# Designs tried in a protein design run: peptides against a protein of PDB entry 6RO1. Part 19

Target 1, 216 residues: chain A of PDB entry 6RO1
Amino acid sequence: LGKEIEEYIHKPKYCLPFLQPGRLVKVKNEGDDFGWGVVVNFSKKSNVKPNSGELDPLYVVEVLLRCSKESLKNSATEAAKPAKPDEKGEMQVVPVLVHLLSAISSVRLYIPKDLRPVDNRQSVLKSIQEVQKRFPDGIPLLDPIDDMGIQDQGLKKVIQKVEAFEHRMYSHPLHNDPNLETVYTLCEKKAQIAIDIKSAKRELKKARTVLQMDEL

## One batch from the design tools (peptide; made by RFdiffusion4, then SolubleMPNN)

Design b1_p10_4_s1 (from b1_p10_4, 3 letters changed)
Fold by OpenDDE base, seed 3:
Structure b1_p10_4_s1 (fold): chain B 216 residues (1-216), chain A 10 residues (1-10)
Amino acid sequence: as target 1 above (216 residues)
Amino acid sequence: MKLYELYKKP
């Protein structure tokens, strides 16, 4: 269910209006979970699909993220990595593709205007930690329907299933609803199928791009 | 000092 919601909220047409400086966002890149970071800015890059000449705009958001110091030393060739749980890490501005945003908060921080000094970047980490302390049940999310205005019927059906599930979980705290595992397994299977379809479509697009280059 | 603001629907 959460992954199905993510497939909507990370779409530029929905999330871009909320990517103001100071907005709290979660960033996840495959196995790399950066947790909560802060939007600094975003940019639209003109991208032309090489085979169709079709304009496919690329959206890059600069996010202040807690990175491992080890990955920053190798930053000339390696992508930034999240700080280890036991590591202090360092706050760095990282360019992130918009589809790597796993969550968007209703919280927008006041941030320093100049993030070049390390102390200014680390002050933002203290601000994130203070927000986390104020929200012990977790940093509040933007509502995808009410706040983000997403009208997609597929999302509405996902939200209704989440609400019905939460209601059942809270109404029967002592019943391991045997449907819990079934709903999780079905949601995981559907999320996995959606990932597999997306991966297969990307591979098919790459293969088609290679075949079209060999026909040229 | 205000640390943050919350989004409110206009």
Scores: peptide ipSAE 0.425, ipTM 0.904, DockQ to the pose 0.847
Fold by OpenDDE base, seed 1:
Structure b1_p10_4_s1 (fold): chain B 216 residues (1-216), chain A 10 residues (1-10)
Amino acid sequence: as target 1 above (216 residues)
Amino acid sequence: MKLYELYKKP
């Protein structure tokens, strides 16, 4: 469900109007989670689809991200890497493809006009951390319907399912149960046993099918 | 100093 919403919001037709300088965005590239960064600028690059010759424009957003110190040395030859959990890291402007935006905040920061000085970039990290302190339940997201104006019926159905799930979760009698963790662990074990039974039944069915083929 | 602004597209 959450990932299905991401597949809508990162589309250029929806997100580009919100990629103003200072917009908080979350960047994720496969296993590399950069967390929250700040939009600096975006550009449209001409690209051509290799098989059709059709113009397929690439949208690149420059995002100020917390990178590992190793990424600073190799920035000309290697992709930037996120700072390790225990690393301070350094804020760097990283060109990111728009489809790598996993979230877009309703929050827009005031950023320094000159991001060339390290101190100016690091001041933005302090600003992100201050926003995170003000929103302990998470940095507020743009609403895909109300804020972004996405009219897609598929998205509306996904959101309705999320809301119905959340409502059911929060209204459940066990939601505030002090034994919730124990109940959850038992439910996970039950679910795992059901998967294991299903797997064992599949292997038994395959073995029977092989035996029947050897008897023919 | 205002650190951030909440933005909605009009």
Scores: peptide ipSAE 0.030, ipTM 0.613, DockQ to the pose 0.824
Fold by OpenDDE base, seed 4:
Structure b1_p10_4_s1 (fold): chain B 216 residues (1-216), chain A 10 residues (1-10)
Amino acid sequence: as target 1 above (216 residues)
Amino acid sequence: MKLYELYKKP
């Protein structure tokens, strides 16, 4: 179910309006999970489908990501790799295809106008880490229906199935089902995304209240 | 100092 929601949110027709500079996004490329990065800009590239001659626009988003120092030495020939957990890494602007965005946050950071200096890029990492401290249950996501305006009935059915499953899991602690582990692994990912949407709405409400208090 | 903004529906 989480992957099924992802298949909607990464579509250009839904996500492009939210890809402003400073928007927090998660980037995942196959086995490489970069975690949270920051949108710098996006571009539309003209592409022609080789078999149909139809114009298929390619959308590339430049995302400031925490990369391994080792992958940056070979950045002219090798794809950027995520920093190891124990590595500080370096913040680099990486061109990413829009379909590799696994999540989009309601959070938009204030970022330096010039990201050429290393210190300016590393200041953004400190800002991400500060946001993560303010959201211990996870960085709040955009609601795909309420915030992103996705009207697709398939997505609504996916969300309803996630919510119904979450409700069933909490209302009936299946303390004795031996199939719990297999149900738990699929349902932790599934419940985590429903929890992430509901917790994102709750934390968005709390964080708006805190920001309104700092503006007063 | 404002670190971030949250999406507000227009």
Scores: peptide ipSAE 0.462, ipTM 0.916, DockQ to the pose 0.672
Fold by OpenDDE base, seed 5:
Structure b1_p10_4_s1 (fold): chain B 216 residues (1-216), chain A 10 residues (1-10)
Amino acid sequence: as target 1 above (216 residues)
Amino acid sequence: MKLYELYKKP
């Protein structure tokens, strides 16, 4: 269910109006979860689909993310990697495709105007950590319907199923069952698996299209 | 110092 919501909110037509500097966003790239980062800027790039010659606009958002220090040494040749849970990491501005945004917060931070100094970037990490302390139940999300104005009936049906599930979960005597954490972890794992399946299907479709073009 | 703002629907 959460993953089905992600498939709507990461669409440029819905999320671009909310990608202002300071907006908190979650970034996931395949198996790499960067967690919460901060929008710095976004750009629309003209892209030509290699197979059709059609103009497909590519939306890139610059996000300040907590990166592994090991990945930063190779940042010219290798993709940035998320900091390990036990690692301090370093805040870096990473160009991210908009469809890699897994969540968008209602929170917009006040950020330094110049993020070139390391101290300014690290101050933003302190701000994220302070926001996390203020929201013990998790950083608040934009409402896809009320805030983002998504009118898609498919999304409304997903939200209704989530609300009905939550209502059943809170109304059931299982609210005191220590297995709730296990159910949450299983829901997160199931959500990750269904992204990985959808990304793998997309890459398989691209790979098949390339193979068909090389055989012609 | 104000740390953040929350989105409010206009």
Scores: peptide ipSAE 0.464, ipTM 0.914, DockQ to the pose 0.846

Design b1_p10_4_s2 (from b1_p10_4, 4 letters changed)
Fold by OpenDDE base, seed 3:
Structure b1_p10_4_s2 (fold): chain B 216 residues (1-216), chain A 10 residues (1-10)
Amino acid sequence: as target 1 above (216 residues)
Amino acid sequence: MKLYELYEKP
C-alpha cells in the first residue's frame, strides 16, 4: 500500500509541478536512505538512447542532501552516500533521478541563492532540523489526491483500500490475535498520525502563515 | 525569519 502510493507520486507527470526550489523531498536509493532533503532545481535529460525502449524522458532533480564526508572524498568515482546516523555529514547538491523520490512534503523552505559556500548548505540542514522539530509526528506530506490532483483510478482504489483497512482495523474488536496488537498499535499510531497530519494540514492551510522564526 | 511556506497546490 505505501509503496503502491509511492509508485504514483514519483512519476514525472504527477510530481514535476511540485519540484520547485526549496520543496522538501525524501530521497531513497535502494538501501541508501538520505532522509529529507531540499529541491534546488530539476532538469530534463533527453538521454534517450534510441535502443533502450524508454520512450519517457528521464528527469533529474538536484537535491540538497546530507551526505557522508567519506563518500564526498571519493566523489570523482563513487555516488554520494547518506550520512551515517552517528555522523554530522555534509549537505551536498546531489543529482537524483525523480523515481528515487520516496516522499514529497507540502513544506517549501527558503534556501540561500548561493549554495557553493559550505555554511550556506549547512544552514539548510538547520532549517530541515527545525521543521522536523515543529512536526514531531513527521514532516507533512502532499496529499496525492487533494494536493497533487492525481486522478488515476488505480491510486483511488489503493487509497480506498487503505481507508477501508484502517476502518476495519478500528471496527474489529481486538479480541483474538496478540500478534495483531503490535500491527494495530502501529496502524493506530499511523492513522492517528494521518488524522493529526490532516488536522495539522488543515490548520496549516488556514495558517497560510509563513512560519517566521522569532529570533530569540 | 521566514522558515518555510506551505504549498498545497502549484
Scores: peptide ipSAE 0.035, ipTM 0.731, DockQ to the pose 0.538
Fold by OpenDDE base, seed 4:
Structure b1_p10_4_s2 (fold): chain B 216 residues (1-216), chain A 10 residues (1-10)
Amino acid sequence: as target 1 above (216 residues)
Amino acid sequence: MKLYELYEKP
């Protein structure tokens, strides 16, 4: 289910309106999970489908990501790699194909206008870390239906299946089913994304209240 | 100082 939601949200027709500078996004490329980064800009590239000759535009989003310093030394020839957990890393602007966005947050950071200085890029990492502290249950996601306006019936069915599963999991704590672990691993990923959408709505409401309290 | 904004439906 999580992957099934990703298959909708990463489509340019849905996500492009939300790719403003400062938008928090998750970037995942195959085995490389960069976690949360910040949108800097996006560009449309002309591309031609090799088999049809039809124009198939590529969308590239520049995302400020926490990269390994080792991968940056070879950045002219090698793909950027995510920073190791214990590494400080360095915030770099990385061109990312839009389909590699695994999540889009409702959060839009205030970012420095000039990201050329290292200190300005590292200040954005501090801002991400501060947002993560304010959202202990995870950074809030855009709702794919309510916020992103996705009307696809396939997505609605996916979300309904997740909500029905969460409801069963909370209403019947099956504390004693030995098949729970295999159901839990598939359903933790599945429930985590629905929990991420519902917790995002709840934490959005809390964080909006905190922002209103800090403005008073 | 505002750290972030939350998406509000227009």
Scores: peptide ipSAE 0.426, ipTM 0.910, DockQ to the pose 0.680
Fold by OpenDDE base, seed 5:
Structure b1_p10_4_s2 (fold): chain B 216 residues (1-216), chain A 10 residues (1-10)
Amino acid sequence: as target 1 above (216 residues)
Amino acid sequence: MKLYELYEKP
């Protein structure tokens, strides 16, 4: 279910409008989870499909990521690796294929204009950590339907299934009600209300966090 | 100094 939502979000036709400088994104490459990074820029690369000779454009996003110091020594020949949990790591601008974006945040950081100095890159890590402290339940995501405007019926069905599943996890006492159809309709309504409450609490927490930031 | 902005729906 979560992975099925990611398959929509990482598509260039949906995510490119949200890849502004300072946007928080999660990057995952196979087994390597970089966690939250910051968009610096993106570019379109020409690519040719090997079997048809057709132009298949690749989208590359430059993301400021926390990398292991070990991987940086080999960065001329090897892909950057995420910092170990107990490692400080170093913030590096890494070119990432857009399909490796696992999440996009509603948060957009103010970033230094010059990211060439190490201190400026490390200041962005401090900013990410400060945002994480302000969002103890996790950094807020863009809503794929409401924020990203994805109209795909397949995604809507996936979200409805996630919502119905989350509702069943919290609605344990309903195993014995013989009116299953009324329970399903009430479960769908209550799931929608629980999501609307979770979204409204998230938006309220977002608004309050912005207000606290404007007062600083 | 502002740390971040949030996406607001238009």
Scores: peptide ipSAE 0.390, ipTM 0.889, DockQ to the pose 0.690
Fold by OpenDDE base, seed 1:
Structure b1_p10_4_s2 (fold): chain B 216 residues (1-216), chain A 10 residues (1-10)
Amino acid sequence: as target 1 above (216 residues)
Amino acid sequence: MKLYELYEKP
């Protein structure tokens, strides 16, 4: 279910309009989970399919990611690796193929204009951590239908299945399977995240109104 | 100082 939604949102057709500088995105490459990073910019590269000669444009997004310091030594030849959980890491601008975006946040950070200084890049990590503190249930996601405008019937069916499953979970206490508690906690977190996104959008609209009143 | 903005549907 979550993975099926990811298969829609990472498509250039849907995600490119939301890849503005400062947008929070998750990056995952196979076994390498970078977690939350920040979009710096994106570019379209002309690519030709080797077998058909058809133009298959590659979309590359530059994302500021927390990388292992070991990856910096080999940066000319090796792909950046994510920082280990206990590692401080270093924020680096990494070129990422758009299909490696596993999530897109509704949050867009204010970022420094110049990301060449290490201190400016590390300040963005502090900003991500501050956003994470403000969203204890997780950084809010873009709604694929309401925010991203995805009209695909396959996605609508996936969402309907999630909603029907969530409704069934709330209406029938499914018995003592500890693996179900993990799925329940994930579905409750996701339903609660969806409710909390609507609530947090309302609270932030209120907070923005209050900040505009304090500037008057 | 604003830390972030949220996407608002136009």
Scores: peptide ipSAE 0.432, ipTM 0.904, DockQ to the pose 0.646

Design b1_p10_4_s3 (from b1_p10_4, 4 letters changed)
Fold by OpenDDE base, seed 5:
Structure b1_p10_4_s3 (fold): chain B 216 residues (1-216), chain A 10 residues (1-10)
Amino acid sequence: as target 1 above (216 residues)
Amino acid sequence: MKLYELYQKP
């Protein structure tokens, strides 16, 4: 469900109007979660698809992200890496493909006009941390329907499923259980065991089918 | 500290 929503919101036709300077965005590249950063600017690049010769415009957003200091030393040759949880890191302007935006916030920050000074970039990190402190349940997201105007019926069905799931979750008697975290961890373990059993049964069925074919 | 604007729903 969450990933299915991401597949809509990161599309240029929907997100570009909201990529104003100061917009909070979440950036994820494969295994690298940068967390929340701030939009500085975006640009359309002319690109040609290597296999068709067709014009395929690339959208690059410059995002101020918390990067590992180790990755900054090699920034000319290596991709920026997210700061470790225990690391202070450094705020850097990183060019990001728009499809790597995993979330877009309703929050827009005032940013410095000049981001060349380290102190100006680090001031933005303090502002992100202040927003996170004000929203303990998480930084507020743009509504894909009401704020972003996405009319796609597939998305509407995903949102309705999320809302119905959330309603069932919050109305469940376990929601007020002081041991909810322990129960949740046990439910995750049970779900993993159920996946593993299903996988093992599938492999056993394949192996048995192969053995039956070798005996005929 | 720099202010943020909540673009709440129009």
Scores: peptide ipSAE 0.034, ipTM 0.726, DockQ to the pose 0.647
Fold by OpenDDE base, seed 3:
Structure b1_p10_4_s3 (fold): chain B 216 residues (1-216), chain A 10 residues (1-10)
Amino acid sequence: as target 1 above (216 residues)
Amino acid sequence: MKLYELYQKP
């Protein structure tokens, strides 16, 4: 289910309008999870399909990612690797194919205009870490329907299945209770609480439109 | 200083 949503949101036709400089995105390349990075820019590259000669445009997003220092030494020959959990790493601008975006945040950071200095890149890491502290339940995602405007019926069905699965998961401890009515009322209350949490998250999203650093 | 903005649907 989560992966099925990812298959929609990483499509250029849906995500490109949201890939502004400072947008928080997750990057995952096979086994390599870079976690949260920051969009710097994107470009459209002409590509020709080798078998058909058809023009298949490649979309490359430059993302500021926390990379291992080891991978940076070999950056001339090897792809950047994510920093190890125990490593500080270094923030580097990495060209990423748009389909490798596993998540897109509603958060857009204010970033330095010049990312050539290491200190400016590392300041962005501090900003990401500060955002993570402000969102203990995780960095907020763009809603694929409400924010991204994806009208695909397949996605709507996936979301409905996720909602129904979440509802069932929260109801499952109660499904063995012979009092199905109490389960339905608790499920309706939990669905209402989930709606209220979603509403409260939307209200919090509205209220947190601009987080100021109060203490500097 | 402003750290970030959140996307709001217009």
Scores: peptide ipSAE 0.394, ipTM 0.898, DockQ to the pose 0.703
Fold by OpenDDE base, seed 2:
Structure b1_p10_4_s3 (fold): chain B 216 residues (1-216), chain A 10 residues (1-10)
Amino acid sequence: as target 1 above (216 residues)
Amino acid sequence: MKLYELYQKP
């Protein structure tokens, strides 16, 4: 379900309108989780599918990500790697394929106009960390239906299954079925996303109130 | 100084 929702939100037809400079996004490439980064810009590139000759437009988003310093010292041809948990890392602008966006936040940061200076890039990391402190239950996500306007019946069925599963998980004490663990890891990620959608809706309401209070 | 904005439906 989390992955199933991700398969909708990372589609260019849905996410491109929300990829403005300063938008918080999560980036994941295979085993590499970069966590939260900030959109700088995006571009459309012409691509030709090697087997069909069909024009398949490639969408690349430039994302400011916390990268390992080791991966940045290696040649300009090596893909940036995420900073290790114990590593400070360095904020770098990384070109990312749009389908590698695992989440899109309702939060849009105010960012420096010039990201060439290291200090300006590192200031954005401080801003992300400050936002994370303001959202203890997690950075709020865009609602795929309400905010992103996704009308796909497949997504609606996924969300309904999540909501029905959450409701069943909270209403029925699931007794001792051992086949539940593998279903639980998939369902915990699923339940976590529906919890993240509900918590994000509640926190969006609270954070709208806090933003209105900080302007008073 | 405003740190961020939240998406508001137009």
Scores: peptide ipSAE 0.439, ipTM 0.909, DockQ to the pose 0.681
Fold by OpenDDE base, seed 1:
Structure b1_p10_4_s3 (fold): chain B 216 residues (1-216), chain A 10 residues (1-10)
Amino acid sequence: as target 1 above (216 residues)
Amino acid sequence: MKLYELYQKP
């Protein structure tokens, strides 16, 4: 279900209008999960399909990602690797194919104009971490229908199945597995978060409230 | 300081 939604949102047709500088996105490449990064820029590259000669444009998004320090040494020849969980890592601008975006946030950060200095890149990591603290139940996602305007009937059916599954989970408490309560609490939190995001988006639409950070 | 904006449907 989540993966099926990802198959829609990473399509250039749907996601490109939302890939503005500062947009939070998740990047995953096979076994490499970079987690949340920040869009810096995107470009369209001309590509030709090898078999048909048809123009198949490649979309590359430059994403500021938390990379392992080892990736910095080999940056000219090797793909960047995500920072290990216990590693500090370093924020690097990585060219990413758009189909490697696993999620797109409704959040768009204010980022430094110049990301060449390491301190400016690392300041963005602090901003991501601050956003994560403000959203303890997870960074808010763009709604694929309401925000992204995806009209695909396949996606609507997937969402209806998710909603029906969530409703069934709420209506029939599976009595006896403590691990299920954790999943239920996470699903309840996620559904309540989805409702609270939808309500908070409605409230934020009413209130042009620029959330100012108080300077700590 | 302004940290972020949320997407608002036009």
Scores: peptide ipSAE 0.435, ipTM 0.906, DockQ to the pose 0.687

Design b1_p10_5_s1 (from b1_p10_5, 3 letters changed)
Fold by OpenDDE base, seed 2:
Formats: structure tokens, sequence, C-alpha cells
Structure b1_p10_5_s1 (fold): chain B 216 residues (1-216), chain A 10 residues (1-10)
């Protein structure tokens, strides 16, 4: 269900208005999970579909991502790779196709005007880490309906299914279903995503209060 | 308007 929601939010028609500089986004490229990065800028590129000749615009977002230092040595020829969990890594501005955005946060950071110096890029990593500390259950996501304004009925059905599943997990512990183990593993992954959305909504409300308090 | 939380860099 989380993947199904992702298929909606990464569409340019929905996400482009929310790709302002400083927006936290999560980037995945095939098997590589870069985790949370920060939007620097985006651009529209003209593309021609090879088979139909139809114009299909490509949207590229420049995202400041934590990259492996090893992968950066050959930066001219090799794609950036994510830093390992135990690695400090280096923050780099990476051009990313918009459809590779796996999540968009409600959080927007103030970023340095000049990201050329390493120290300025690394300061953004410290800011991301501070946000993660403030949100131990995960960085809050934009609500696809309430925040992003997605009106697609398919998405609404997905969300309803997620909510119904969460409600069933809490109200009707499938204690008596003998097929619990297989259903649990698939349901736990789906339920965790739903819980993450709900918890993120609650945390968003709390975080707005906390951040507003810090501005006071 | 999109719900945004602004966080200042430390």
Amino acid sequence: as target 1 above (216 residues)
Amino acid sequence: SPKMIYVYPE
C-alpha cells in the first residue's frame, strides 16, 4: 500500500508544486536508498519518446543527498551511491528524476545560499539529523489528499484500505486466524506504512506546535 | 497552502 501511494505522489502533476528549495524528500534509485535529502532546485527537460516521437517532458530535481565517498571518486562516469549506514558519507547535489522520489516531507529547511563549500553541504546533513531526532517515529510526510490535493479516486481507495486495515489491526486482533503468520508478515509491512502515515500526522501536529514554539 | 514546517540549520 505504501508503494501504491508512492506511485501517485512521485507524478510530476502532483509533486512539482511541493519541490521548493529546502523541502525534505526521500530518494530511491533501484536498489539504492539514499534516504532523506533536501531539494535544491528542479528543471524541466524536453524528451522525445523513442518509439512514438511524442514529447514527454522529463523532470529533474537536484537533491542534496548523503553519498558514499568511494562512489564520488569517479563522479564523472559513475552514478552516486548512497552512504552506508555506518559511513559518514558526503553531502552532494545529485540530479534525480522526479519519479525516483519515494516520499515528500512536510518539513522544509533553510539551506545555505552557496552549496559549493563542503562545510555548507555538511551543515544541511546536521539539520536533517536534527529533524530526525525531533521525529523519532519518522520524518512527517505530506498528506497526499489534504496537503497535496490529489483527488484521484484510486488513491482514496488505497488510503481507505490502509485506514480500514489499521482499524482492524487495532480493533480486531486477528488472534484466532490460523493463517495469521503469513497474513501478519504482509499485513505488518502494510500496516507499518499506515501507522507511519498516521503517526506522522500526529507528529506533524506536535511538530508544528514545537517549531512554532521555537520561533516564539 | 501546503503544510510546511521550517527548520533552521544549527
Scores: peptide ipSAE 0.082, ipTM 0.767, DockQ to the pose 0.616; fails the geometry check
Fold by OpenDDE base, seed 5:
Structure b1_p10_5_s1 (fold): chain B 216 residues (1-216), chain A 10 residues (1-10)
Amino acid sequence: as target 1 above (216 residues)
Amino acid sequence: SPKMIYVYPE
């Protein structure tokens, strides 16, 4: 169901208005998960379909991403690779096709005007990390309906199914297993945490909140 | 305008 939502949000007709400089986005490419990055800019490129000669516009977003240092050496010829979990990595501006955006956050950061210096790019990583600390349950997402204004009935049905499924998981405890109380309590706690997270995310989405981050 | 949370660097 999450993937189905992604199929809507990564469409240019829906996401482009939200790809302002400083917007937090998640990038995934062919199994490579870059995690959260920051939008720098986007551009429209002309593409000609080989069979029809029709112009199919491609949208490219420049995203500041944490990349493996190994991939940087070959950056002229090879696609950037995400930093490994145990790797410090380096923040780089990577051109990304819009359809590779897996998530869009309600959070928008201030970014340095000049991203040429490594220190300026790394400062953005610190900012992302600070946001992650403030949102231990995950960086808040734009709501595809309420925030992004997607009116597609297919998406609404998907969201309804997700909500119904979540509700059923929490409202109908499998009472027949004697270990259910522990599992249920854990599931309820997880559910309550998820609900509290979702509620907190919703409240945060509704409010234009300026968060001051400590030490850049 | 899209609802956004602005995070400012210190």
Scores: peptide ipSAE 0.122, ipTM 0.786, DockQ to the pose 0.599; fails the geometry check
Fold by OpenDDE base, seed 4:
Structure b1_p10_5_s1 (fold): chain B 216 residues (1-216), chain A 10 residues (1-10)
Amino acid sequence: as target 1 above (216 residues)
Amino acid sequence: SPKMIYVYPE
């Protein structure tokens, strides 16, 4: 279900408005998990589909990522690799295809204007680490519906399923008498519960936002 | 507009 959500949020038509400089994003390329990085900028590249000859625009986001020291500094010509767990790594600006974004945070960092100096890039890593410290349950995500404005019914159904599942995990089975409820009533209740969970999560996010602003 | 959390570099 998480992967299904990712299939929506990484689409350029949905995510591009949220790829401002400083936005925290999670980057994953097949087996390479870079974790959380920071958007520097994005660009549209002209491309032609090899089979049809049709114009197929590619969207490339430059993301400051913690990379292995084995990675070449010129990430434009060679694919960077994520830092190993036991490695300090180095923050590098890496061009990433937009569809490789696995998550988009509500957090936006102030970044140095000049990212050429290594110290400026490493300062951003410290900021990411501070955010992670302040959010022990995970860096807060943009809500795909409420924040990103995705109206796709398929996504809404996925979200409802996730929320319904979460509710079942936290609800005491003793309060649900499944025997008295019609299938329709059960579905309606599940949908309402999903909405309630979403609302609660939003309120929690707001509370965290206020707290973080006060602490920063 | 989505609410954003701004964090300053340390």
Scores: peptide ipSAE 0.058, ipTM 0.750, DockQ to the pose 0.595
Fold by OpenDDE base, seed 1:
Structure b1_p10_5_s1 (fold): chain B 216 residues (1-216), chain A 10 residues (1-10)
Amino acid sequence: as target 1 above (216 residues)
Amino acid sequence: SPKMIYVYPE
């Protein structure tokens, strides 16, 4: 169900208005999960479909991502690789196709004006980490309907299914199967966490909360 | 307008 929602939010039609500098986004490229990064800017590139000659614009977003240091040494043509969990990595501005955005946060960071210095880029990583500390249940996501204004009925049906599933899990605790209970409790906890996160997000959203990050 | 949470780095 999360993947189905992703299929909507990564479309330029819906996400472009939310790709402002400082927006937290999650980037995934095939098997490479970069995790959360920060939007620097985006650009529209003209692309011509080879067979039809039709203009198919490509949207590229520059995202500050935590990359492996090893990937930086090799040729300008090699795609950046995500930092391993056990390595520090280095924050790099990576051009990313918009459809590779797996999530968009309601959080927008203030970023340094000059990201050329390594220290300025690494400071943004500290900011991301602080946001993650403040949101132990996960960085808050934009609501695809309420925030992003997606009106697609298919998405509404997906959300209704998720809500119905969450409601069923909440209303009918399947106490009968301990393994199912663990999955359901995890799903209920995740759903309740998602509801609590959604509620907390709604409350945070209502508050237009400027979070000052004291611990950089 | 989409409500945004702004986080200021200290």
Scores: peptide ipSAE 0.084, ipTM 0.762, DockQ to the pose 0.646; fails the geometry check

